# Designs tried in a protein design run: peptides against a protein of PDB entry 3QIS. Part 223

Target 1, 334 residues: chain A of PDB entry 3QIS
Amino acid sequence: PSLELSRREFVFENVKFRQLQKEKFQISNNGQVPCHFSFIPKLNDSQYCKPWLRAEPFEGYLEPNETVDISLDVYVSKDSVTILNSGEDKIEDILVLHLDRGKDYFLTISGNYLPSCFGTSLEALCRMKRPIREVPVTKLIDLEEDSFLEKEKSLLQMVPLDEGASERPLQVPKEIWLLVDHLFKYACHQEDLFQTPGMQEELQQIIDCLDTSIPETIPGSNHSVAEALLIFLEALPEPVICYELYQRCLDSAYDPRICRQVISQLPRCHRNVFRYLMAFLRELLKFSEYNSVNANMIATLFTSLLLRPPPNLMARQTPSDRQRAIQFLLGFLL

## One batch from the design tools (peptide; made by RFdiffusion4, then SolubleMPNN)

Design b2_p22_4_s2 (from b2_p22_4, 9 letters changed)
Fold by OpenDDE base, seed 1:
Structure b2_p22_4_s2 (fold): chain B 334 residues (1-334), chain A 22 residues (1-22)
Amino acid sequence: as target 1 above (334 residues)
Amino acid sequence: DEFFLEFSEKLREEIEEIRKEL
């Protein structure tokens, strides 16, 4: 069996968070026998491709002289964005198209990723006074490393906040402020806020706007801006409530005094973001007659974003744990 | 929420300063 491939090299330029790119190629059975093809893992890999790449179809049969179109889909989700932002991973891969009883055909995937404020740490974003696309990649790496060290120092209460440094970090990421300020100004009376999904095109414009500028106004509908805030919180490498405090939040969920003590132990930026978001959400609840937002809805929605189980506990989250997590947030909304 | 308003306005001032430097 043999295949002819219309293309073997693929370049994905300017790959962005949540922006699907597609490249297509054809495979043709130029042999005299039916062929089964499949994308197979390389010798040391568990998957045939990196998490941000997909082939469709990834397997199939071809009769003699049959041709099939294969789509190579590049999509950076929340699961890949942090690793791509740090430069730990890149838009590079090699696909092995295996032909049963035949040859292997190698496809080269290359391209460039454009960093996003989505999937960047709160600590790094608090230090980042410029839009992320204006920050050199080398400086992004340094900011992430320094941010990790600052998180650890903050947790240990070892930070003399030298209030006098010209490079004082923001209290909250500018991106969070931009989203929240917009929602507070324009969306408090928005019917079905956080219940109606945004438009995908508007979400992409919002992401691109936050990555490239400090806008006076965020583009798109209030629903798209609201969903962008949810996406931002979901994409954080470390949730607003750090993984180290997850269990303590659950254990304290019915004691409002202990809940406040647990939050006081968050890293400075995380604590500020948490307090700011809770204060914002309490403001939205004052407009519940207009925006249909209630404390139970908000607590349920934001619990999965703000109070994520650590990766080792994700598979074990009980309904009781979910209810405790919701109850924990309710104590800050009421 | 007095805290929200005061904190948000302080952040506005800081971000508007940054915007002027860009």
Scores: peptide ipSAE 0.685, ipTM 0.972, DockQ to the pose 0.942
Fold by OpenDDE base, seed 5:
Structure b2_p22_4_s2 (fold): chain B 334 residues (1-334), chain A 22 residues (1-22)
Amino acid sequence: as target 1 above (334 residues)
Amino acid sequence: DEFFLEFSEKLREEIEEIRKEL
């Protein structure tokens, strides 16, 4: 069996969070026998490609002189954004197109990733006074390393050293403030807030705006700005309520006093973000007659974002655990 | 919520200072 490939080298320039890019190529059976093709893992890999890459179709049959179009789809989700932001992963891969009883054909994937404030830690973002696209990648690595040390110091109740006023972390990431301030000013009377989805084009404009500037006004509809806040919280490498406190939040869910004590043990930036978001959501609830927002809806929506189970427990989350997590947040909304 | 307004205005001041340096 033999295949002809129209292209073997693919370049994905300026890859961004949640922006789909596609490159297409053709495979043709130039042999005299039917061929089965498949993308196969390399010797040390469990998957045929990195998590941000997909081939469609990834397998198939070709009759003699048949041609199939294959799409290579690059999409950075919440699952890949953090490792790409840090430069731990890159837009580079090699795909192995295997032909049954035939040869292997190698496809080279290359490109560049543009960092996002989405998928960056709260600790790093509190230090990041400039838009992330203006921060050198080397400095992003340093900010993530320093963020880990700050989290550890905060857990140990160590007073931050009085770093000079220029190096002092923000109490909350500017990106969260920009989103929340916009929603508070313009969206308190928005019908179906957090219930109506945003527009994908507007979401991309909001992400690009927050990555490249400190805007006076966020572009897009109130629904798109609201969804951008949800996407931001979902994309955090660690949720606003740190994984280490997850079980304690569930255990305290029916005791408002213990709930407040658990929140007091969060790292400084996480605690500030949590208090700020809960205070904002309580303000939105005052306008429930206009925005259709109620405490049960908000608690249900934000629970999966703010109080997500640790990866090792995600497969074991019971309906009871979910209800306790909702009840925990309700104690801060009422 | 007095906390929300006061905290949000303090963050505004800090962010507006950053904007002047850009």
Scores: peptide ipSAE 0.686, ipTM 0.972, DockQ to the pose 0.905
Fold by OpenDDE base, seed 4:
Structure b2_p22_4_s2 (fold): chain B 334 residues (1-334), chain A 22 residues (1-22)
Amino acid sequence: as target 1 above (334 residues)
Amino acid sequence: DEFFLEFSEKLREEIEEIRKEL
């Protein structure tokens, strides 16, 4: 069997977090026999493509003289955003289109990624006083390395950060403050806050706004700004409550005193973000008559974002563990 | 929450200073 491909080189320019890009090409069976095609892994790869890439269809049958359109979809999710922000991964891949009892066809994927504050660590963002798109990628790497070292020093209860000549980090990321300040000012009376989804176009505008500027006002509806905060918290490479404290949060869930002690052991930026978010959510709960927000709803919603099970325990989370996690967060909302 | 208001206002001041330097 043999195929003709309309295109073999694909360039995805200015790839952004949560922004789908699509390129299409045609494959035609120019042979006299039916053929089965599939995208196959390269010799050292477990998957036929990188996590941010998809082919649709990824396999199929072609009759003689049949033509099929294949979509190459590039989408940076929460699962790939961090490694693309750091430059550990890039918008480059090679796809192998295999024919059963035929030859391989190679497709070249290339492009560039635009960094996002979404999927960047809390530590790096506290050090980042400029919009991420204004920060050179080399400096982003340095900020992540320095932030890792600061987190380790904070966990070890080592010497108070000498107020040395490095610009003092923010107490919380500017992006979190921007989202929370907007919600506090404009969304406290918003009916169905955190219950109504935002608009995808508005979410993209909010992400682009936070990546490129320090706005006075965030664009979009209160629902879109609220969902952007949820997306931000979900996209964090490490949750606001560090994975190492997850089990201790569950074990302490019914003792408010121990819960506060566990939170006191968080890295400074994580602890500040946690306290700030809990204080904000307690303010929103005062407006429950207007926004339909209650402590159980908020605890249920934010627990999955703030108190994620570590990857090794994700598959083992019991209903009891979920209830303990919710109870832990409730102790800060009531 | 007195903490929320005070902490958020302090962050505003710090971010407004940053915005003036951009």
Scores: peptide ipSAE 0.687, ipTM 0.972, DockQ to the pose 0.941
Fold by OpenDDE base, seed 2:
Structure b2_p22_4_s2 (fold): chain B 334 residues (1-334), chain A 22 residues (1-22)
Amino acid sequence: as target 1 above (334 residues)
Amino acid sequence: DEFFLEFSEKLREEIEEIRKEL
């Protein structure tokens, strides 16, 4: 068996969070026998490609003189955004197109990733006093390393670091403030807020706006701005309630005094974001006659975003654990 | 929420200072 490939080198320029890019190529059976093709893992890999890449179709049969189009799809989800933002991973891969009883064909994937404030730590964003696209990648690495060390210090030290006024981190990321201030100004009376989905084009504009500027006004509908806040919270590498406190939140869920004590033990930026979001959500609840927002809906929606199980426990979350997590959050909304 | 309004306004002031430096 033999294949002819129309292209073997693929370049994905300016890859962004949640923006699908597609490159297509053709494979043709120039042999005299039917052939089966498949993308196969390399010797040390469990998958035929990196998590941000896929081939469609990834396998198939070709009759003699048959041609099929293969799509190479690049999509950076919440599962890949953090490692691409840090430069730990890159838009580079080699695909092995295997022909049964035939040859291997190598495809080269290359490109560049544009960093996003989505999937960046709260600690790094509090230190980032400019749009992420204006920050050199080397400085993003330093900010993440420093942020890890500050999280550890903030968990160990009860005393606020008296850092000099010029290098003082923001109390909350500017991106969170921009989203919340916009929603407070324009969305308090929005019917079905957090219940109606945003538009995908508007979500992309909001992400690009937050990555590249400090806007006076966020573009898009109130629904798109509300969904952008949910996407932001979902994409955080460490949730607003740190993984270390997850079990204590569940254990305290029916004791409001202990719940407040658990939140007081969060790192400063996480604690500020949590308090700010809860205060904002309590404001939205005052407008429930207009926006149809109620405490149970909000608690159910935000619990999955703010209070995530640690990765090692994710597959073991019980319905009882979910109900305790919701009850924990309800104690801050009522 | 008095806390929300006061805290959000302080953040506005800090972000407006940053915006003037860009």
Scores: peptide ipSAE 0.688, ipTM 0.972, DockQ to the pose 0.906; fails the geometry check

Design b2_p22_4_s3 (from b2_p22_4, 10 letters changed)
Fold by OpenDDE base, seed 5:
Structure b2_p22_4_s3 (fold): chain B 334 residues (1-334), chain A 22 residues (1-22)
Amino acid sequence: as target 1 above (334 residues)
Amino acid sequence: DEEFKKFSEELRKEIEEIREEL
């Protein structure tokens, strides 16, 4: 069996978080026998492609002289954004199109990724006074390394390093402040806030705006700004409540005094973000007659974002654990 | 009321200082 491929080299320029790009090519059976094709893993890989890439269809049959269109879809989700922001991964891959009893055909994927404040650590963002697109990639790497060291020192209750040599970090990332200040000013009376989805085009404009500027006003509807805050919190490499404190939050869920003590043990940036968000959400709840927002809805929504189970426990989360997590957050909303 | 507004105003000041430097 043999295949003819219309193209073997694909370039994805300016790949961004949550922005789908597609490239298409044709495969044709130029042989005299039916053939089965599939994308197969390379010798050391578990998957035929990186997490941000997909082929559709990834397998199929072709009769003699049959042609099929294959789509190569590049999409950076919350699961790939952090490793692309750090430059640990890149928009580069090799796909192996295998033909049963035939040859392997190699497809080269290349391109560039544009970093996002989405999927960047709270610690790095507190140090990042400029928009992320204005920060050199080398400096982003340094900020992530410094952020890891700050988190570790905070958890160990080590004395903060002398503030003298490094620029003073922000108390809260500017991106979180921009989103929350906008929602506080313009969305407190918004009917169905956090219940109505945003527009995908507006979400992309908000992301691009926060990645490239420090805007006076965020573009898009209040629903899109609200959803952008949820996406931001979901995309954090570590949730606002650090994974190390997850179990202690569940164990303390019915004791408001212990809950406050657990939060006091968060790294400075995480603790400030948590307090800021809880203060905002308590303020938003005063407008419940206008915005249809209640404490149970907010606690249920934000618990999955702020108090994520550690990856090793995700598959073991019980309904009781979820209820305790909600109860923990309710103690800060009421 | 006062807690959130005060906290947000402190953050606004920090961010406005950054805007003046850009």
Scores: peptide ipSAE 0.612, ipTM 0.957, DockQ to the pose 0.873
Fold by OpenDDE base, seed 4:
Structure b2_p22_4_s3 (fold): chain B 334 residues (1-334), chain A 22 residues (1-22)
Amino acid sequence: as target 1 above (334 residues)
Amino acid sequence: DEEFKKFSEELRKEIEEIREEL
């Protein structure tokens, strides 16, 4: 069997978080026998492509003189955003299109990624006074390294940060402040806030706005701004409540005094973000007659974002663990 | 919550200072 491919080189320019890009090509069976094709892993890879890439269809059958369109879809989810922001991964791959009892055909994927404040650490964002697109990638790496060291010092209760000549970090990332300040000003009376989905186009505009500017006003509907906050919290490489404190939050869930002590042990930026969000959500709950928001709904929604199980425990989360996690958050909303 | 308003206003000042520097 043999195939003809219309194209073998693909370039994905300006790849962004949550922005789908598609490139298409045709494969044709120019042989006299039916053939089965599949994308196969390279010798050292577990998958036929990187997590941000997909082929559709990834396998199929072609009769003689049959042609099929294959879509190459590039989509940076929360699972790939952090490693692309750091430059640990890049928009580069090689796909192997295997023909059963035939040849391998190599496809080259290339392009560039544009960094996002989504999927960046709270520590790095507290140090990042400029929009992320204005920060050189080399400086983003340095900010992540410095932020890791600061997180470790804060967890160890080491000496108060000497007010050394480094610019004082923000207490909360500007992006979180922008989202929350907008919601507080304009969305407290919004019916079905956090219940109605945002518009995908508006979400992309909000992400692009936060990545490229420090706007006075966030574009889009209150629903889109609210969903952007949820997406931001979900995309954090480490949740607002650090993975290290997850079990202690569950164990303390019915003791409000111990809950407050656990939160006091968070890194400074995480602790500030947590307190800021809880204070905002308590304000939002005062408008429950207008926004249809109640403490149980908010606790259920935000618990999954703020208090994520560590990756090693994700598969083991019991209904009791979920209820304890919700109860932990309720103690800050009531 | 006076705590929220106070905290948001402190953060607003920090962000406005950044905007003036850009």
Scores: peptide ipSAE 0.595, ipTM 0.955, DockQ to the pose 0.888
Fold by OpenDDE base, seed 1:
Structure b2_p22_4_s3 (fold): chain B 334 residues (1-334), chain A 22 residues (1-22)
Amino acid sequence: as target 1 above (334 residues)
Amino acid sequence: DEEFKKFSEELRKEIEEIREEL
């Protein structure tokens, strides 16, 4: 069996968080026998491609002189954004198109990733006074490393050394403030807030706006701005409630005093973000007659975002654990 | 919420100062 490929080199320029890019190529059976093709893992890989890449179809059968179009889809999800922001991963891969009883055909994937404030740590964002696209990648790495060290110091209740007034971290990431301030100003009376989905094009504009500027006004509908806040919280490498406190939140869920003590032990930025978000959500609840927002809906929605199980807890969150997590947040909304 | 408004206004000042420096 033999294949002809219309293209073997693919360049994905300016790859962004949640922006799908597609490149297509054709494979043709130029042999005299039917052939089966598949994308196969490289030696020692578990998958045929990196998590941000997909081939469609990834396998198939071709009659003699048959041609099929293959789509290479690049999509940076919440699961890939952090490692791409840090430069730990890159828009580079090699795909192996295997032909049964035939040859391997190598496809080269290359490109560049544009960093996002989405999937960046709260600690790094609190230090980041500029839009992330204005920050050199080398400085992003340093900011993440320094942020990790400060998080650990904050958890240990080490008094911050007197950092010079010019390098003082923001109390909350500017991106969170921009989203929340917009929602507070314009969305308190928005019917079905956090219940109606945003528009994908508007979400991309919001992400690009936050990555490239400090806007006076966020573009898009109130629904898109609300969903952008949810996406932001979901994309955090560490949730607003740090993984180390997850179990303590569940254990304290029915004691409002202990709940407040647990939150007081969060790193400074995480604690500030948590308090800011809870204060905002309590404000939205005052407009429930207009926005249809209630405490149970909000607690249910934000629990999955703010209070995620640690990655080492391979066990699916039990219905009891989910109810405790919801009850924990309800104690800050009521 | 007076707590929210106050905190949001403190953050606004910090961010406006940054915007003026850019």
Scores: peptide ipSAE 0.591, ipTM 0.954, DockQ to the pose 0.895
Fold by OpenDDE base, seed 3:
Structure b2_p22_4_s3 (fold): chain B 334 residues (1-334), chain A 22 residues (1-22)
Amino acid sequence: as target 1 above (334 residues)
Amino acid sequence: DEEFKKFSEELRKEIEEIREEL
């Protein structure tokens, strides 16, 4: 069997977080026998492509002289955004199109990724005084390395970092402040806040706005700004409550004094973000008659974002653990 | 009320200082 491919090289320019790009090509059976095609993993890979890439269809049958269109879809989710922001991964892949009892056909995927404040660590964002797309890639790497080292020092309760001549970090990332200040000013009376989904086009505009500027006003509806905050918290590589404190939060869930002590052990940036978000949410709950927001709804929604189980425990989360996590957060909302 | 407003105002000042430097 043999195939003819209309194209073998694909370039995805200016790939962004949550923005779908598509490239199409045709495969034709120029042989005299039916053939089965499939995208197959390379020798050392578990998957036929990187997590941000998909082929549709990824397998199929072709009769003699049949042609099929294949879509190559590039989509950067929360699962790929962090490794693309750090440059640990790139918009580069090689796809192997296998023909049963035939040869392999290689497809080259290339392109560039535009960094996002979404999927960047709280520590790096606290040091980032400019929009992320104005930060040189070299400085972005240095900020991530420095952020990791400071997180480790803070967790180890090592001596107060000498306030050496490094630029003083922000207490909270500017991106979180921009989202929360906007919601506090304009969304406290918004019916169904955090319950109504935003518009996908407005979400993309908000992401692009936060990546490229320090706006006076965030574009889009209150629902889109609220969802952008949820997406931001979900995309964090380390949740607002660090994985190392997860079990202690569950164990303390019914003792408000121990809960406050656990939060005091968070890294400075994480602790400030947690306190800021809880203060905002307590303020939002005063407007419950207007916004239909209650403490149980907010605790249930934000618990999955702020208090995530460590990756090794995700598959083992019990209904009791989820209830303890909700009770932990309720102790800061009431 | 006062705690959130005070905290948000401290953050606003830090961000306005950055905007003046850009």
Scores: peptide ipSAE 0.601, ipTM 0.955, DockQ to the pose 0.864

